# Peptides against a protein of PDB entry 3KDP: the designs that were tried, part 207

Target 1, 230 residues: chain A of PDB entry 3KDP
Amino acid sequence: PFLIFIIANIPLPLGTVTILCIDLGTDMVPAISLAYEQAESDIMKRQPRNPKTDKLVNEQLISMAYGQIGMIQALGGFFTYFVILAENGFLPIHLLGLRVNWDDRWINDVEDSYGQQWTYEQRKIVEFTCHTPFFVTIVVVQWADLVICKTRRNSVFQQGMKNKILIFGLFEETALAAFLSYCPGMGVALRMYPLKPTWWFCAFPYSLLIFVYDEVRKLIIRRRPGGWVE

## One batch from the design tools (peptide; made by RFdiffusion4, then SolubleMPNN)

Design b2_p27_6_s2 (from b2_p27_6, 22 letters changed)
Fold by OpenDDE base, seed 2:
Structure b2_p27_6_s2 (fold): chain B 230 residues (1-230), chain A 27 residues (1-27)
Amino acid sequence: as target 1 above (230 residues)
Amino acid sequence: DKLLEEIERHLAERRELLERIREEALA
């Protein structure tokens, strides 16, 4: 998220503190849960791995999974960000390069895509309105991402939901999201304004899409081992 | 600001704990 912010020079989609909450409060528990995931059934049917390399392979797998989850989460967050700003009159193309004027408190006539002028205070309100939904979107996307990442080839329905740590992590991140979204004072302390319940559903189509895509991907891998999709 | 600092402190402590758990899980 921060890299896109710099490269695209767009208004800040996610506050620094919120980023820290994601990295420290949301992503780590799920990542650790992958270490305790039961062996994939197709792996158990393979020849035994070299015990000396097995640990290294597992570490690489966890690292890769974490990185992939992070990328998908970022995409989901930015999707929500662009939706909110578009609903407030700022189309994605208009946001490119807008940060300089956006963050200047002395400019009170920044125009949106429809010619509406926005004061600094109004701009900051809409910016901070994006922070909470961005975070919540990440959590909702994680519901799908974490479930799909617990296996490499098997369907979620085949492997099941037996990892209690993963389940606990899902509840924890959801509870954290609810806390940050609705606890009094978060708007002032963390610049996370209260989220309308409708925004929780904004991420669901994206989560569903990722879930379906991954299941299809895994199905292809099972049917065509050694393909480029793997 | 004071509340923010407190939250950041708690997050840092949590990070350390989770990193330890990760190391134990990978050992």
Scores: peptide ipSAE 0.000, ipTM 0.232, DockQ to the pose 0.034; fails the geometry check
Fold by OpenDDE base, seed 3:
Structure b2_p27_6_s2 (fold): chain B 230 residues (1-230), chain A 27 residues (1-27)
Amino acid sequence: as target 1 above (230 residues)
Amino acid sequence: DKLLEEIERHLAERRELLERIREEALA
C-alpha cells in the first residue's frame, strides 16, 4: 500500500500506525500459527530430510503464499479506498499526482472531479475516513486466509490447537478492528474515523476471491502432486 | 502444552505492544 502511495503520488490510503497495527496486530498470529504448523510437521516427519533444502523450500512456499495473499489484501484495500474517494467526488484518475496539493495546508481550494473545492481539513477528514475501511478490508480478507489455513491439515490434536489459535486470532483481529473503528478519540489519535457498518461488507467479495483462489490451488495440487503450486 | 504456553506468551506480548501503541497514539 505504501509503495503505491509513493509511486502514484495519491493521498495516503493507510496511515503508518494502522500499517503497524496490521503488521504487528494481524499478520503476527498467522505467522505464529504457520511457524507452529511447520514445527509440528517437522516433528511428525522425522525422516532425515536435508534441513537446508527443506527449510528453503518451506520458506519459499510461505513467502509466495504470504506474497500472493498480501497482494490480494492490498488490492481489496485500494478498491475500498478508491470507492470512498469516488463517493466523495474524487475519481481515481484525479487522484494521480494530487498528493502534493492534497497535503499542502495552505491550499484550501483543491477541486474534486466535479469542481467542488475542498479545504485542507475536509481533505484530511476524507483521507482518514479511508484508513478505517482499508484496515477492516484487510481484517476481513485475513479471516478468509485463516479459515483456508485451517482446512489444509488433518491432525485431530493439531486441529484442536490450531482451531483455538485460529479462533483467538479471528477474535483478536475483529476486536482490534472494532476498537479502532468505534472507540472515541481514534480519529484524532490513529487518524481512523468511525466506520459505517455497510463498509464491512465491501471486503466480502475479496474474501470470496481468496476462497476461490485457494480452492483452485488445492484442486491443482490434487491433480498435479509435486507441482510448483505446492 | 508447551506450545500452548508459548502461544499464550506471544499473544500476551502482542496485546501489551498494542496497548503501548494505543497509549502512544492517545498521548
Scores: peptide ipSAE 0.000, ipTM 0.204, DockQ to the pose 0.254; fails the geometry check
Fold by OpenDDE base, seed 1:
Structure b2_p27_6_s2 (fold): chain B 230 residues (1-230), chain A 27 residues (1-27)
Amino acid sequence: as target 1 above (230 residues)
Amino acid sequence: DKLLEEIERHLAERRELLERIREEALA
């Protein structure tokens, strides 16, 4: 998200504080939950033929999968960001290069895509209104990520949601997201203004996408054991 | 149960950190 901000010179979709909230608030419990998740027996049953090379290959495959999921998460966040800004009159194409004027406190007549003028304060409110939904979007997408991380080969539907720690993690990150989104003072303190409940649903397509992606991946693994997608 | 306690401990630490960040942001 920050890289796109730099490259496209768009208004900042995700503030530093929001990033910290993601890193410190949402990623920790999932990481702990996954650390104690029982590895699928199938992963452990395959003794590495060559411990050094096979471990490296596995780490690379895992890293690639996480990278892909991370990209989908970012896309989900940006989707929500663009939807919110579009609803407020700023179409995506208009946002390109707008950062300089957007962040200039002395310019109080920045025009949206429809010619409406926005004061600096109004722009910052809209910007901070995007931070919260972006965060929430990441959380919602992380639901799918957490669920799919339970298994490497089996379908989520087949394995089930038996890890109480993981379930707790899902509730905790959701509760945190709700707290940050709706608790009074968060707009001032964390630059995370309250959002409409509707914005929680903006992430669902991307959450579903991750879920489908992983299920397809797992299906391929089941049909082709030992494939590179494992 | 032990794992939950550990998670709760970490969550408490993170909550404290967030509160500190909040306080700093409000100052």
Scores: peptide ipSAE 0.000, ipTM 0.237, DockQ to the pose 0.295
Fold by OpenDDE base, seed 5:
Structure b2_p27_6_s2 (fold): chain B 230 residues (1-230), chain A 27 residues (1-27)
Amino acid sequence: as target 1 above (230 residues)
Amino acid sequence: DKLLEEIERHLAERRELLERIREEALA
């Protein structure tokens, strides 16, 4: 997100505090859940044919998969960001290069895509309105990520939701997201303004995309053992 | 159960950190 912020010169989609909330509040339990589930799943049960070469290859493949999932998560967050700004009059194309004027407190006549002028305060309200949905989007997409990472080869439908720690992680991150989104004072304290419940569903297409991606990947692995996708 | 306890401990530590961040943001 920060790289896109710099390259595209768009208004800040995700604040530092929000990033810290993700890293410290939402990612830890999921990460522990995944680590624990990997020990129970077929990932650790498979003895490598060659412990030296196969271990390295597997680590690279896992890293690539997580990288791709992370990219889809970021896309989901940006999608939510652009939708919110579009609903407030700022179309995506208009946001390109707008950051300099957007962040300047002395410019109170920044025009939206429809010619409406926005004060600095109004712009910052809209910006902070994006932070919470971006965060929630990440959480919603993480639901799919946690579920799909439960097994390396088997479908989620085959393995089921047996990991209690994973379920706890899903509950915890959701509860935290709800708390940060709806607790009074979070707009002032964390610059996370309240979110309409409908915005929780904005990320669902991306969650579904991750799910489909992983199921397809696993299907390919099952049909072609030892292929480049494994 | 031991793993759950460890997770709860880590969660508590992180919650305290988040509270500190909130306090700093309000100050």
Scores: peptide ipSAE 0.000, ipTM 0.238, DockQ to the pose 0.287

Design b2_p27_6_s3 (from b2_p27_6, 22 letters changed)
Fold by OpenDDE base, seed 3:
Structure b2_p27_6_s3 (fold): chain B 230 residues (1-230), chain A 27 residues (1-27)
Amino acid sequence: as target 1 above (230 residues)
Amino acid sequence: DELEELIEKHLKERKELLERIREEALK
């Protein structure tokens, strides 16, 4: 998300603190899951056939899977961002290169796609209105990751601990999203405005997309063991 | 300071709107 923001020079879609919360939350659950998987593998005393290659392959597969999911999450967040800005008069094409004028406090007559002039304060309100839905979209998409992990053919023992950790992580992220969205003063502190309940539903198509994508991936892996998709 | 006041006002208005929507949904 941050790379697209820099390349396109669009208004900031997500606050820096919120980005850090997503990165820390999203990275912590996989890291903990990997740590438990290593601990379980050590307990099971199964000699890895080739510890260096198998660990590297597993780390690469996990990294690619999380990288792909992360890209879909980012796309979902940006879609929500562009919808909100379009509803407020800023079409996606008009946002390209607008950041310089958008962030300039001395320009109080920035025109939207319909010729309406926006003050600096009005622009910042719209920007902050995008932060919460973007974050919530990512959290809702992460719920699909929980379902995906539950459907993995891991040992019942591995599924149990990983599932508890994932549930706890998603609960923490959801509680954080609710806190940031509805707690008084968070709009000032974190530049996140309260979310309309309707915006929670805007993320569901992307959650479904991730679910379908993973089921298709699993189906391909089951039909072609050892293929490029593994 | 003016931006902070505007943000607080907007937050209050949205909170009131959400409460009204919740009350209507419980009806």
Scores: peptide ipSAE 0.007, ipTM 0.311, DockQ to the pose 0.026
Fold by OpenDDE base, seed 1:
Structure b2_p27_6_s3 (fold): chain B 230 residues (1-230), chain A 27 residues (1-27)
Amino acid sequence: as target 1 above (230 residues)
Amino acid sequence: DELEELIEKHLKERKELLERIREEALK
């Protein structure tokens, strides 16, 4: 996300505090998920021909899968960001290169895509309005991560939601998201303004995408044992 | 069992961290 911000020179989609909340609050869930996938992989190693190489291959494959999921998460966050800004009059194309003027406190007449002028304060409000939804989007997408990472090879429908630890993880992430989104003072303290409940659903297509991606991946693994997709 | 313990430990640490963040955010 931060790389896209730099490259595209768009208004900051995530504040430093939001980034910290993601790193400290949400990134642990994928790590736990990885631990489960690794453990399952180790259990499934019946007779490793070469334990070291097979372990390395599996770790690389898992890492690649999570890298892809992370990209989908980022895309989901940016989608939410662009939707919010578009609803406020800033089309995605107009945002490109706008950061310089956006962050200039002395420019109080930045025009949106429709010619509406925005003061610095107004721009910062809408910018910070994006932080919370971005974070929430990541959390909602991580629901899919938690669900899909219960098993490496089995479908979520086959394995079910029996792991209480993962359920607790989902709850904790959701509770954090709710706290940051709705607790008074978060706009000032964390630059995370209150979120309309409808924005929670903005991430659902991406959660579904991750879910479908993983199910397809697992289906391929089941149909082609020993394939590179494992 | 070891994995579950590790996960529980991580979850506990996370919870404590989140509580600290919440406390700091409310100041």
Scores: peptide ipSAE 0.000, ipTM 0.217, DockQ to the pose 0.303
Fold by OpenDDE base, seed 2:
Structure b2_p27_6_s3 (fold): chain B 230 residues (1-230), chain A 27 residues (1-27)
Amino acid sequence: as target 1 above (230 residues)
Amino acid sequence: DELEELIEKHLKERKELLERIREEALK
């Protein structure tokens, strides 16, 4: 998220503290839970591989958690960010390069895509309004991403939800999201303004899309082993 | 600001703990 912020020179979509909460609070427990996940049925059917290969599988699972999941989460968060800003009059194209004027306290007439002028205070309110939904979107997307990353080839319906640690991690991150979103003082302390309950559902279509896409991907892999889709 | 610092401190401590757990899980 921070890299995209720098490259695109857009208003900051997610605060530093919130990023730390994601990196340290939400992602690590699920990643560890994946390391304890039972080997896929397909892996279990393979001859006991050298202990080095089992470590490799765990490292790959962790790498997927920090890499692929992180990318999908960021995309989901940015989607929500752009939706909120668009609803407030700032189209994505208009946001490109806007950061310089956006962050300038002395400019109180920044125009949106429709010619409406925004004061510095108004801009910061909208910016901070994006922080909480961005975070919540990441958490909601994580629900799907963690489930799909549990297995490489098997459907979620085939493998089931046996990892209690994973389930606990999902509840923990959800509880954290609720706490940060609704606890008094979080708007001031973390610049995460209270979230309307409707925004929790904004990420659901995206999560569903990712889930369906991954199931289709896995189905293709099962039908065509060794394809480029792997 | 004090609350932010406190949260950052707790998050750091949690990170270190989780990293240790991760290392143990990889052994």
Scores: peptide ipSAE 0.000, ipTM 0.197, DockQ to the pose 0.033
Fold by OpenDDE base, seed 5:
Structure b2_p27_6_s3 (fold): chain B 230 residues (1-230), chain A 27 residues (1-27)
Amino acid sequence: as target 1 above (230 residues)
Amino acid sequence: DELEELIEKHLKERKELLERIREEALK
């Protein structure tokens, strides 16, 4: 995400506080859940035929899968960001290269896509309005990640939601997202302004995409054992 | 704050680079 901001020169969609909340608040329980579930996964039950080569291949495949999921999460966050800015008059094309003028405190006449001028304060309010829904989008997409990571081979529909740690993780992330989004004073303290309830649904297509992606991946693995997708 | 400062620094450096590229291209 940080690299995209540098490359595209767009207004910052995610603040330091939101990053810390993701890393410390939302990612910790999922990481622990994944560590425990990996121990229960079919990979540990199958005696590795070749322990050295199979471990390395498996670690690479896991890292690639998580990298791809992380990319989908980022895309979901950016989608929400662009939708909010578009609703406030800033179309995605107009945001490209706008960061320099956006962050300049002395420029109070930054024009939106419709010719409306925005003061520095107004721009920062809109920017901070994006932080909360970006965070919430990540949380909603992480719901899918947590569910799909339960098993590497079996469909989510086959295994169900039996892991108590997973359920706890989902609850914790949701509670944190609700707290940060709706608790009074979060706009001032964390620069996370209140979120309209409709924005919770903005991430659902991306969560669905992750589910579909993982189910397709698992289906391919089941049909082609020993293939390049394993 | 440190991340914001880092971003500002990188943006400044990039702006300077882009300006140099523009000056060279106009030459």
Scores: peptide ipSAE 0.000, ipTM 0.270, DockQ to the pose 0.015; fails the geometry check

Design b2_p27_6_s4 (from b2_p27_6, 20 letters changed)
Fold by OpenDDE base, seed 2:
Structure b2_p27_6_s4 (fold): chain B 230 residues (1-230), chain A 27 residues (1-27)
Amino acid sequence: as target 1 above (230 residues)
Amino acid sequence: DELLKKIEEHLAERKRFLEEITAAALA
């Protein structure tokens, strides 16, 4: 998220404290849950070829899974960010290069995509309005991502939800998201304003899309073992 | 059970951290 912020020169989509909450408060339990996930039935049935190569493959798979989760989560967060800003008059194209003027407290006439002028205070309110939904979107997308990462080849419907640690992690993340979104003082402490319940559902179509895409991917892998899709 | 205990300890630590940040921000 921070790299995209610098490269695209857009208003800050996620505050430093919320980033810390993601890194320390959201990702740890899911990472642990994935580490202790039950092996896929196809992996368990495969005879160990070479212990050295099999260990290397496993480490690469775990690293790749974590990288993919982070990327998908970031995309989901940015999607919500762009939706909120678009609803407030700032189209994505207009946000490119806007950071310099956006963060300048002496500029009180920044125009949105429709010619409406925004004061510094108004811009910061809109920016902070993105923080809570961005975080909640990460949690909601993570529900799907964690389920996706349970298996590489098998459908989630075949593997099931047997990992109690994963289930616990999902509840913990949801509880944390609710706490950060609705606990008094979070707007001041974490720059996370209270979230309307409707914004919880904003991420669901995206999560569903990713889930469907992954199931299709897994279906292709099952039909064409050793294909380039793996 | 040991893993669950470690998770609970980690969660408690994270909760304390968040409370400390909150308290510091509100002070």
Scores: peptide ipSAE 0.000, ipTM 0.238, DockQ to the pose 0.327
Fold by OpenDDE base, seed 4:
Structure b2_p27_6_s4 (fold): chain B 230 residues (1-230), chain A 27 residues (1-27)
Amino acid sequence: as target 1 above (230 residues)
Amino acid sequence: DELLKKIEEHLAERKRFLEEITAAALA
């Protein structure tokens, strides 16, 4: 997200504090939960054909899969960001190159896509209104990520939800998201203004996409044992 | 034209809302 912010010169979609909250608050407990996940029977019982080469290939394939999931996650956040800005009169194309004028407090007549002029304060309110839903989107997408990470080969429906720590992590992320989104003073302290509850649902299509992607991947693995998708 | 009018009305309402929030934040 930060790279796109720099390259495209768009208004900042996600604040630095929010990023820190993701890294420390949302990623840590889930990562710990995965460490205590029950061993998948297929992973534990599978003997590599060639321990030297197959290990590297497996690590690369896993890295690619999670890399793709990470890209979907980022796309979800940006989607929410662009939707909110578009709803407030700033179409995505208009945001390109706008950052310089957007962040200049002395320019109080920045025009949106419809010719309306926005003061610096108004622009910052809209910007900070985007930070929270971006964060929430990441959390909601992470729900899917956590669930699919439990298994490599087996479907989520086959493995089930057995890790209590994972469940705790999901609730913690949700509670943190709710706290940051709705606690008084967070707009000033963290530049995270309150969200309409409807914005929580904007991430759901992307969560579903991740689930579908992973299930399709796993299905391919099951149908073609030893294939390139493992 | 009707769609444009609806968009303009929506944007005007949103701007008023932002002004209200801004005023409240500055108070």
Scores: peptide ipSAE 0.024, ipTM 0.571, DockQ to the pose 0.018
Fold by OpenDDE base, seed 1:
Structure b2_p27_6_s4 (fold): chain B 230 residues (1-230), chain A 27 residues (1-27)
Amino acid sequence: as target 1 above (230 residues)
Amino acid sequence: DELLKKIEEHLAERKRFLEEITAAALA
């Protein structure tokens, strides 16, 4: 998110406090929960042929998977960000290069895509209105990602949801998201304004799409080992 | 034209809402 913020020069989609909450609050428990997940049956049955090479390959796969998860989360968050700003009159194209004027408190007549002028305070409110949905979107996407990450090859329907720690992690991150979103004072303390319940569902189609895509991908891999989809 | 009018009305409503929140935050 921060890299896109710099590159695109858009208003800050995710505050530092929110980032901290993600890193310390939402990512840690799920990561631990995955460590207690049962290994894939196919991986556990395979003895390492070459410990050095196999270790290196595994590290690369883990790194790639972690990077992909982060990218998916970021994409979901940015989708929500752009939707909210568009609903408030700022189309995505108009946001490009707007940061400098957006963050200047002395400019109180920043125009949106429809010619409406926004004061600094109004702009900051709409910006902070994006922080909480961005966070919630990440949590919702994490639900799908955590389920997907249980197995790389097997279907979720085959592996099942036997990890109680994973379920606890999903509950914990959701509870944290609800707390940060609706607890009084969070708007002032963390600049995370309350969300309409409808915003929780904004990422659901995206999460569902990812889930379906991954299941289809896994199905193809199982049917065509060594294919281009792998 | 009708769609544009609806968008303008929506944006005006959102702006009023933001002003109310701003006023409440400054009070």
Scores: peptide ipSAE 0.025, ipTM 0.603, DockQ to the pose 0.018
Fold by OpenDDE base, seed 5:
Structure b2_p27_6_s4 (fold): chain B 230 residues (1-230), chain A 27 residues (1-27)
Amino acid sequence: as target 1 above (230 residues)
Amino acid sequence: DELLKKIEEHLAERKRFLEEITAAALA
């Protein structure tokens, strides 16, 4: 997100506070929950044929999978960001290169895609209005991510939701998202303005995409054991 | 033309809403 912000010179899509909440609040508990989860019986029972190569391959494949999931998460967040700004008159093409004028406190007549002028304060409000939905989008997408991470090879439907700690993590991150989104004063204190409930659903297609992607990946792994997609 | 007018009305409404929130945040 930050790299795209710099490269495209668009208004900041995700605030520092939201980043911290993701890293410390939403990712930590799930990561711990996964660490306490009993490894898939198929992973633990199979002795590595070659301990040196199989471990490295597994680490690379896990890294690639997480990288791809992270990319889908980022795309979901940016989609939400662009939709919100478009609803407020700023089309994606118009946002390119706009950051310099957007962040200038002395420019109070920045025009949107429809010729409407925006004050600095108004621009910052709409920018901060994007932060909460972006965060919520990430949380909703992480639901799917956490569920799929429970298994490497087995379908989520086969493994089920038996990990109480993981379930707790899902509730914790959701509760945090709800708190930050709807608690009075968060707009002033954390620059996280209240979110319309409809925005929670904006992330669902991406959650579904991650879920489908992982199920397909796992299906390929099951059909081609030892392939490059493990 | 009707679509443009509706967009303008929506944007004007949104701007007023943002101004209200801004005023509330600065109070």
Scores: peptide ipSAE 0.023, ipTM 0.580, DockQ to the pose 0.018

